# Designs tried in a protein design run: peptides against a protein of PDB entry 2AUS. Part 89

Target 1, 323 residues: chain A of PDB entry 2AUS
Amino acid sequence: ADIKREVIVKDDKAETNPKWGFPPDKRPIELHIQYGVINLDKPPGPTSHEVVAWIKRILNLEKAGHGGTLDPKVSGVLPVALERATRVVQALLPAGKEYVALMHLHGDVPEDKIRAVMKEFEGEIIQRPPLRSAVKRRLRTRKVYYIEILEIDGRDVLFRVGVEAGTYIRSLIHHIGLALGVGAHMAELRRTRSGPFKEDETLVTLHDLVDYYHFWKEDGIEEYIRKAIQPMEKAVEHLPKIWIKDSAVAAVAHGANLTVPGIVKLNAGIKKGDLVAIMTLKDELVALGKAMMSTQEMIERSKGIAVDVEKVFMPRDWYPKLW

## One batch from the design tools (peptide; made by RFdiffusion4, then SolubleMPNN)

Design b2_p15_8_s3 (from b2_p15_8, 9 letters changed)
Fold by OpenDDE base, seed 3:
Order: sequence, then C-alpha cells, then structure tokens
Structure b2_p15_8_s3 (fold): chain B 323 residues (1-323), chain A 15 residues (1-15)
Amino acid sequence: as target 1 above (323 residues)
Amino acid sequence: SAELQELEEYLKSLE
C-alpha cells in the first residue's frame, strides 16, 4: 500500500464504455457482498477459522477466507474476503503487517539501553518458526521495517512494529530480551495493519456485522452493511497494476492470458514473476496473474504474453466478447 | 439458527 508506483500510459486514446462492468462504488448491495472484503477487528479468544465461520453464518454466505492467520489470543485487523472474492486473500498473505505489542522484560534495564537495543532490530533478523507453525522449522531471515516505542513503564515496553509477512513477533521479543541480557516475553499483541487494511473507519466487529445485517434484512437499510464491506479491489491496492482495454476484459475473464496489445497503462517497476492485478479502466479487478514480462518489455513489445492469468474474479458477462 | 444463538452468546460474553 505504501509503495508509490508510477503509472505509464501506453495508449492515451483508450476509452471505456460506462455501460459495461460494475465499478466498485456502483455495485448493488448483493453484488457488493459477493465481491467484498471485511476489515474485521478479530476479538481475542477465537481462531481466525472460527471467526470466518461466524461471518459466513451472520451474512448467510457459502464461502469466505481470511488474509492471514491471527493466533487465538491476538486481536485486530483480519481481512475476510467473501464469496466470489474469497481467493483475493492470496494477495494479502505476502503483504507486510503491523502490530502493537506489549513486551514484558524479566529484569530491570535502563530506558536508554532498551531504546538503543530495539533500534538494532530494525532491518533483517534471523528467525525460527514456532513449533505450532505449519511452516517448516528452518532458520530464515525476515525484515523488520520499523520499530516505534510507544511507552516504557519499568519492565513493560509498548511498541509498534512493521514487519515482513510471516515475521513472528513472539520470537522478535524473545531475541530482544536476550540482547538486553534479562530475557523477555510477549504479554499482549494486536495486529494494526495487514497490507492495505488498517485500523480506520472501515474496521468493524462481529457485533457490528450482526447489527448491520439485521438493519439491511429487517429494516431495509443498506448503508451500514455497504460501508462495513470493502470492495475486493481494496485487497489488491498494494500490488502493481495493469489496466486493460475493454476489448481484452472478457477474454481475461474467460481465463485467457493477457497479451501486450490489451495493455492501456501499467505501473512502473514490474518484474518477471511478480504478482500483478489486472484492472479495467474503471478500476475493477479482472484477475490476478504472474507477470511474464517486465514493465519495460510490456512497453517496448508489440506482442506476447504479458501476464499468465492465475485467478479470475470478474464474471464473464460483465463485459461483452469483442473477439 | 442455533449457530447464530451460539455466536450471540459468545459476543455477549466479550462485553
């Protein structure tokens, strides 16, 4: 989300038909839900899987999925993709995360030393996955983007931390405690960000969802449930984008690979192998795919496969077949 | 549904 990407225009004359598709802000409520992502404030206690099951029950949904597991005891930002949008969670799994953590030190340490040592943990760190992780227990590097100390009260250190996906805050705190020479453990943890999803006005509780669903179904008030659900396009804001011609949309929606002639504009800095979002000129998500060319190759070439389409989201009938 | 009732009871327990 924080990566500013230049937009390179390849075809400045390309127009879009306003009658085709369903732009994110113009979807009927039922369609909005079918292509939605909830920025859920996960309560402490339940598993991420249990919370997803409850959302499906509350909203009468067949399918949903979460954008990255929170431990039962961990609260905060859990993106939950709904129905047709369920597979968009694959874009959120590799996304950076932010947490607020309470670290408890096992001994007295001067505040200046706490600050100095914690600053040294910004950058690349070595971690071993915990026993409970389904991930193979090998040593790995992870990036800590930033550490911001919020409060120090004796042995209790409240801090904000931005990390690469799959960084274990519990292990980070353990290593900080070792570096301080006294040891430490994680007392509390809240996730405050998961890629483009953060603590803001879009954050909702399970209770909010119950109420908002009832307001819609019983009182006919759509406003609350509409605001509680983000369009699936929100879940790809952090990805590099390729915008395509109206004539290419239906082909991609049928699972055809994106070819170079279909490109209208694209972000700078795409590399071969990158996960990219294929968008309409109305900023509708058509598909996710793997870039088969760099940005430069997509500009310079007149033909070839630009994106290997992996996951189609857009229905086949939103745009006409123009082939 | 029995499942909604269980959820409501759980949510009430978090208040």
Scores: peptide ipSAE 0.023, ipTM 0.612, DockQ to the pose 0.104
Fold by OpenDDE base, seed 1:
Structure b2_p15_8_s3 (fold): chain B 323 residues (1-323), chain A 15 residues (1-15)
Amino acid sequence: as target 1 above (323 residues)
Amino acid sequence: SAELQELEEYLKSLE
C-alpha cells in the first residue's frame, strides 16, 4: 500500500476549469457524507454487518458497505463507505491488511526458537479456509509480507503481521504452533490497517459518530462529523491512478470507457488487468476500471481503450458534456 | 507484558 508510484505526464499543458466538479476538500457537508468513508474502530462483539447497520442508523443513511469483514471478536480498522461511495469498498477488499495478534502457545518454547520459526512464515504460506467461510475450502497460497514480534511473555507472543487480503491469522497461528511442536491458538486479534486506512487521527468509534452527528444536527457544528468522514478518494490511494482531461470526465461519468487521448498523466507500472482509479486533474474519483493497456502502451499509443470502466462514482452533471 | 496489557485495556475500553 505504501508504494510511491511514479507519475508520468503525457500532456503538461492540460488545464482544469476550477468551476467544474467538487474537489474532496471543497464538498459541502451533505455531499461530503454522500461520498464519504469512515475509518471505523470496530469494537469487539458485534459483526461487521451489525456495525454497518448501526452507522446507517446513526447517520440516517440509506446505504453503506464495509471494506472487508472483521470477525465479531476482532476489533480495529473497518473502513465503511457511505451512500454513493458504498461501492468503493471493491478497491479495499483486495488490499493488504495489517494485524496485531496475541498467540498463546500450548507449551514452553525457547524465545530464540519462537523468533526463528516465526521468521520462516514470512513469504508464501498455504492456507485452507475455515469451515464457517462461504468460500470453497480449496487450498490456497497467501503472502505474509512481514512478521514483527512485539513481545514474548512466556507462552504469550504479541506480534504485528502484514498479510495479503483473505489471509486467516487464526490459521497462521495454528501452523506456527505446529511448527513449534507445542501447538498454539489465537487469543486476541486487532486489525491495525486495511489498505490506506490505518490507526491514525482519522480512526473513530461508534460513540464518536453519535456525538459528532448530534453536534451537527442539534448545535449546527459540522467540523467534527466532517473530520470523522474521509473523502472516498482516500479509499483508492493505494491504487494506480490515471488522470484525465476535463473533456473526458463527463463521458467516463456516463459510463464510457476511457480512451488514450483522454489521459493527461498516469502512474508508472500499470499492467493490463490491473484495477485502476480514473481521476480528474483536481483529484476527484470519476470511476474504477480495469486497465486494458500497460502504462507503456498508454504512452506509446495514440488511440484505443485504456480502461474498461467498471464502476462510476462521479455524478454525470459535475462536468459538462463536450461531445 | 506492557504492550499486551495496553492492547487488552484498549480492547476492553471499546466494550
Scores: peptide ipSAE 0.000, ipTM 0.359, DockQ to the pose 0.051; fails the geometry check
Fold by OpenDDE base, seed 5:
Structure b2_p15_8_s3 (fold): chain B 323 residues (1-323), chain A 15 residues (1-15)
Amino acid sequence: as target 1 above (323 residues)
Amino acid sequence: SAELQELEEYLKSLE
C-alpha cells in the first residue's frame, strides 16, 4: 500500500466516455453495496467467519468474505468484501499486515536490552506455524518490515509491528522472549492494518452497521451506510494496475485476456507472474489477472497477451461491445 | 503506561 508506483502512459490521446460504466463514487446505493468492502473493526471473541455471517444477516446479503482471518481473541481491521466483490479478498491475502501487540515478559530485563534484542527481529525471520493452523507446519521465512516499541512498563512491552502476510505475532513474541532469556507470551493483539485498510475514518463496528442499515431502510437516509462501505477498488489499491481503453473493457468483462493494444497506461515494475488489477480510465475494477509480460514488454510490444484474466468483477453490460 | 492503558481499555470496551 505504501509503495508509490510510477504510471507510464502508452496512449496519451485515449479518452473515456462519461456515459459508460459506474465509477466508484457514482454507484447507486444498492450497486455500491453489491461492489463493496467494509473496513470492519472486529471485536474480540467471535471468529472471523461468525462476524462475516453476522454482516450478511445485518445487511441482508447472500455472499461475503474476509480479507484474512483474525484469531477469535484478536480485534481490529478485518476487510469484509460483499456480494459481487466477495472474490476481491484474494488481493488482500498476500498484503502486508500491521499489529499492535502487548508482550508480557516472564522476568525482569533492562529496557536497553529489550530494545536491542527486538531490533534484531527486524528483517527475515524463521517461523513455524502454530499447531492449530491449517497451514502445514514446515519452517518458513517471513519478513518483519519494522518493529516500533511504543511503551515499556516493567515486564509489559507495547509495540507496533509491520509484517509479511502469514507472520505469526504469537510466535514472534515467543522467540523474542527466548532471545531475552526470560521467556514471553502475547497478552493482547490488535490488527491495525491489512494492506490498504487501516484504522481511519472508514473503520466501522458491527453496531455501526446495524444503525446505518436501519437509517437507510426505515428513514430513507443512505449517507451513513454509503460511507460505511468502501468501493471494491479500495481492496486493489496496493496492486500494480493496468488501465485499458473503453473498447477493451467489454471484452475483458466477458473473460477475454487483455492484449497489448488495449493498454492506455500502466504501473512501472510489473513482472511476469504478478497479480495485477485491470482498470478502466475511470478507475473501475474490471478484472484481476496474471501478468504475462513485464511493464517493459507491454511498452515495447505492439501485440500479444499482456494479462491472463483470472477473475472478472465488472458486469458485461457496463461498457458496450465494440467487437 | 498511558498507551498501554489506552489499548487495554479500548480492547476491554469491545467485549
Scores: peptide ipSAE 0.000, ipTM 0.386, DockQ to the pose 0.048; fails the geometry check
Fold by OpenDDE base, seed 4:
Structure b2_p15_8_s3 (fold): chain B 323 residues (1-323), chain A 15 residues (1-15)
Amino acid sequence: as target 1 above (323 residues)
Amino acid sequence: SAELQELEEYLKSLE
């Protein structure tokens, strides 16, 4: 998510009509909710599905979805996409995750040995999914991006870990314990990041949502609920982006593939097959799609399908049909 | 949708 992507401008003369669309910061509260994502602090105890069901009840919503399951005992960052934004979770499922974990060792190990062995688990690891996983139990590689030891207190090791999506921290801790020769188990786990969502001022509890919804509905104060819900565009910040002409927006919003002439600017480093976010010049999410060209091909070519549009988010009427 | 097919045909006609 923190990778600054270079922006390449193809058309520096492209303007946008301020009367068209609804920029993320200018949506009426009802529309903001319809295209919202909550950075929820999931409590320990309930399943991620139960928490999503609670949010739907609290906010009187028909649809919601979460950006990747947390186990019942695991707390922390659970992005919950609302209503029309529900399918934006597709962008979050493959996103990197960060956790703070408490590992309990089953024997005494010198601190220097703990530090040395844990450092060896940075990089590619082989994991077998647990039996409870909906994923077929096959051996697979996962990346551990970093391990940061926060505290060592005897047999208790508190650490921060950045991992590829679908890395099992419980399994990582088990393997660390085996490598240390004493065994270990996961005592506590909190997710501190899911792609662009992290522990920050946008993190809210279920209790906060109850209160903020009440303040809006009974007291007419929308400020709190507005701040508690992020625009769906937040959920795609980690993706490479393609910004399109106003004249192309309605076409893409109807499900048409993005062609090269529609591109105003784009991120560097897009590869064929990448998931990309198609944006307006006002940073509104139009659609998610699969890149059919590299960034270089999108610059050099004058025509052809740049993005195979897989999921439209923008309503068809926010921009006029200009064809 | 029929509209999508018409739009795809239109876009192909511009190529």
Scores: peptide ipSAE 0.021, ipTM 0.533, DockQ to the pose 0.010

Design b2_p15_8_s4 (from b2_p15_8, 6 letters changed)
Fold by OpenDDE base, seed 2:
Structure b2_p15_8_s4 (fold): chain B 323 residues (1-323), chain A 15 residues (1-15)
Amino acid sequence: as target 1 above (323 residues)
Amino acid sequence: MEELEELREYLESLE
């Protein structure tokens, strides 16, 4: 998520009309909520689905969805996409995750051995999903991007871990315990990142949402609820982006595929088959789609389908139909 | 209001 992608400009003369669209920072509060994502601090206890149901009740919403299940006992970063933004969770499901975990060892192990063995779990690991998982229980490879030991206190090991989506930390800890020869279990787990969402000033509790909604509805103060909800565009920050001409926006918003002539600028390193975000020149999310070309092909070609549009977010009327 | 009180009580029971 933190890697700045190079931006390649294809049309340096392309301008955008300031009268068209609703940039993320200029949405009226009702529209901001309709296209919002909450960086929720999920409490331990409830399921992710129960928490989403609570958010819908608190905010009087018809629809919401979460950006990747946390187990009931697991706290921390749960992105919750609201209303018209609900489908943006598709961009978050495959995103990397970070956790802080407390591992309890079932025997005494020298600190140097703990550090050495845990370092061996950086990289590719083989996992089997737990019985309770909705996914098929087959062996699969997952990436552990990094393990950072924060503290070792006797048999308790506090560590930060960055992982590929769908890595089971409980299973990782079990395997570390086996490799140490004493066994181990997961005592505590908190998710500290889900793609672009992390523990920062945007992280809010269910209590915060209750209070902030009350301040808006009863006191007429919208500032708190506005800050508590991120624009849906936040949920696609980690994706490669393609920025399009104003003249192409309405067509894509109607579900037309993006063609090469509509591209103004794009990120480097797009491969055929990648999930990409189609953006306006005002950084509004138009749609998610599958890249049908590489970045290089999108630069070199004058025509053809660049993106197969899968999910439209932008309303059809924000930009004029220019065809 | 009752649903928000129930939520507050529930959240307090988790701490």
Scores: peptide ipSAE 0.031, ipTM 0.708, DockQ to the pose 0.102
Fold by OpenDDE base, seed 4:
Structure b2_p15_8_s4 (fold): chain B 323 residues (1-323), chain A 15 residues (1-15)
Amino acid sequence: as target 1 above (323 residues)
Amino acid sequence: MEELEELREYLESLE
């Protein structure tokens, strides 16, 4: 998520009309909620679906969706996309995750051996999905990006782990325990990151949401609920972006594919088949789509379909039709 | 009010 992508400018003279659209920082509160994502601190106990249901109840919403299931006993970062933003979760599902885990060893192991063996689990690992997963129980590879041991206290090992989406930490800990020769289990797990969402000042509890909604509805104080909800654009920060001309926005908002002439600037390193975010020059999310060209092809070509638009978020009327 | 109280009770049950 933290990979700064180079921005390549194709049209340095492209301007945007300040009267068109609603930049993320300038949405009225009702519109902000309609296009919002909550960085929820999920409590241990409830399912991710139950928590989403509670958020819908608290905020009087028709629709919401979460950015990747946490098991009932797992706490921490659960992005919850609201209303019109609900489908932005598709950008978060494949995003990397970070956890802090407590592993309990079933025997005594020297600290040096613990550290050495855990380091070997960085990189590609083979996992079988647990029985509880809706995923077919096929062997699959997953990436462990990093393991950082935070503390070792006898048989208890606290560690931070960055993983590819759909890596099972419980299974990882089981395999670490086997490699150590004593066995291990996951005692505690907290998710500390889901793509661009992390433990920071934007993290809020269900209690916070109750209070902040009350302050807004009963006391007329908008500030708290506004801060508790992130713009949907936050949920795509980790994706490669393509910024388009004002004249192309309405067409894309109507579900038209993005063609090369509509591109003003784009991130480097886009490959064919990548999920990309189509943005306005005001950093508003127009749509998600599949790149049909590489960055290089989008620079070199004068025509053709650059992005197959899969999901539109922007309302059709935020920008005028200029065709 | 009743719905918020139910939620508070629920959240307290998780602590």
Scores: peptide ipSAE 0.032, ipTM 0.726, DockQ to the pose 0.104
Fold by OpenDDE base, seed 3:
Formats: structure tokens, C-alpha cells, sequence
Structure b2_p15_8_s4 (fold): chain B 323 residues (1-323), chain A 15 residues (1-15)
């Protein structure tokens, strides 16, 4: 998520009309909610689906969706996309995750050996999905980006781990225990990151949401609920971006594919087949789509389909038809 | 009001 992507400018003369659209920071509160994502601190106990149902109830919403399941007993960062933003969760499913885990060893192991063996699990690992997973139980490779040991107290090992989406921490701990020769199990697990969403000032509880909704509806104070909900654009920060001309926005918002002439600027390193975010010059999310060209092809070509538009988010009327 | 009270009671049961 934190990979700084170079921005290549294709049209340095392109301007945007300040009267068109609704930049993320200028949406009325009702519109902000309609295009919002909550960085929820999921409590232990309920399922991710039950928590989404509660959010819908307390905020009086028709639709919501979460950015990747947490087990009932697992707490922490659960992005919940609201209403018209609900489908932005598709951008979060493949995003990297971070956890803090407590591993309990089934025997005594010297600290130096624990540290050495856990370091060997950084990189590519082979896992089998658990039986409860909707994923077929085939052996698969997953990347462990990093392991940071926070504390070792006898047989208890507290550690931070960054992983590829769909890495099972319970399985990782089991394999670490086998490698240590004593066995191990997962005692506790908290998710501390899901793509661009992390433990920061934007993290809110279900209690916070109840109180903040009350302050808005009964006291007329919108500030708290506004801060508790992130713009949907937050959920695509980790994706490569393509910024388009004002004249192209309405066409894309109607479901037209993005053509090369509509591009103002773009991130470096886009490959054919990548999921990309199509943005306005005001950093509004128009659509998600599949890149049909590389960054280089989008720069060098004068015409052609740059992005196959898969999901439109922006309303059709935010920008005028200028084609 | 009743729905918010039910939610508060539920949330308290999770602590």
C-alpha cells in the first residue's frame, strides 16, 4: 500500500472546472456517507457480517460491505464501505494485511532460536487453507512481507506480521511451531492494517458510531460522524491511478471505457491487466477498471482503449457531457 | 430510540 508511485504528466495544460464534481473534502454530510468507508475497530465476538448489519442499522443504510473477513474472535481494522461505495471493497480484498499475533509455544525454546527461525518465515511460504475457508484446500504460495518480534515471555511470543492477502496466521504459527520442534498455537490475533486502513485517528468503534450518529441527528452536530467516515477514495489509495480530463469524466461515469486522449496524468508501472483507479483532476474516484495498456503504451499511443471500465462509482450528473 | 438501546445493550454484552 505504501509504494510511492511516480506520476507521469501527459497533458500539462489540462485544467479542471471548480464548479464540477464533489471533491472528497467538500461533500455534504449525506453525500459523504453515501460515498464513505468506515475504518472500523471490529470487536471480538461478532462475525464481520453481523458487524456490517449493525452499521447498516445504526446509520440507517440500505447497503454496506466489508473489505475482508475477520474471524469472530479476531479484533481490529475492518474497512466497511457504505451505500454507493459498497463495491469499493473489491479494491481492498487483494490488499496486504498486517496483524499482531500472540503465539503460544508447546515447549521451551531459547529466545535466539525463536528469533532465528521466525526470520526464516519472511518471504514465500506454502500454505493449505483451513477447512472453513471458501477457498479450495489446495497448497498455495503466500508472501510474508515482514515479521517483527515485539516481545518474548517464556513460551509466549508477541509479534507483528505483514502478509499477502489470504495468508492464514493460524497456519503460519502452526508451521513456526513445527520448525521450532515443540509445536505452537495462535492464542490471540488482532488485525492492525488492511491496505490503506490502519490503526490511526480514523479508527472508530461501533460505540463511537452510535454516539456520533446521535450527535448529528439529535443535536445537529455533523463534525464527529463526518470524521468517523472516510471518503471512498481512501479505499483506492494503494491502486495505480489514472487522472482524466473533465471532458472524459461524464463518459466514464456513463460506463464508457477510458481512451488514451482522456488521460492527463498517470502512475508509472501500470501493466496490462492491472486493477486501476480512474480519478478526476480533483482526486474524485470515477471508476475502477482493468488496464488494457501499460503506462508506456498510454504515453506513446495517441488513441485506443486504455482502461476497460468494470465498476462506476461517480454519479452521471457530477460532470457535464463534453464529448 | 428503542433500536439504539438494543444496540447499546448488545455492545455492552460484548465487553
Amino acid sequence: as target 1 above (323 residues)
Amino acid sequence: MEELEELREYLESLE
Scores: peptide ipSAE 0.030, ipTM 0.702, DockQ to the pose 0.104
Fold by OpenDDE base, seed 5:
Structure b2_p15_8_s4 (fold): chain B 323 residues (1-323), chain A 15 residues (1-15)
Amino acid sequence: as target 1 above (323 residues)
Amino acid sequence: MEELEELREYLESLE
């Protein structure tokens, strides 16, 4: 999520009409909710699905979805996409995750050895999904981006870990324990990051949502519920982006594929097959799609399908039909 | 109102 992507400008003369669309920070509260994502602090105990059901009840919503399952006993960052934004979770599922974990060792190990062995687990690791996972129990490689030891107290090791999506921290701790020769188990786990969502001022509890919804519906105070819900565009910040002409927006919003002439600017490093976000010049999410060209091909070519549009988010009427 | 009270009780049970 923190990789700054270079922006390549293809059309430096392209302007946007300020009267068209609804920029993320200028949506009426009802529309903001319809295109929102909550950075939820999931409590320990309930399943991620139970928590999503509660959010739907609290906010009187028909539809919601989460950006990646947390186990019942695991707390922390659970992005919950609302209503028309529900399908934006597909952008969050493959996103990197960060956790703070407490590992309990089953024997005494010198601190220097703990530090040395844990550092060896940075990089590619082989994991087997747990029995309770809906995922086929095939051996798979996962990336551990970093391990940061926060505290060592005897047999208790508190650490921060950044991982590829679908890395099992419980399994990682088990393997660390084996490598240390004493065994280990996961005592506590909290997710501190899910792609662009992290522990910050946007993190809210279910209790906060109850109170904030009450303040809005009974007292007419929308400020709290507005701050508690992020625009759906937050959920795609980690994706490569393609910004399109105003004249192309309505076509894409109707489900047309993005063609090369519609591109104003784009991120560097797009590969064929990548999931990309199609954006307006006002940073509104139009659609998610599959890149059919690399960044270089999108620059060099004058025509062709740049993105196969898979999921439209923007309403068809936000921009005029110009064809 | 009843559903919010049930939720509060549920949340309190998780603390």
Scores: peptide ipSAE 0.029, ipTM 0.674, DockQ to the pose 0.104

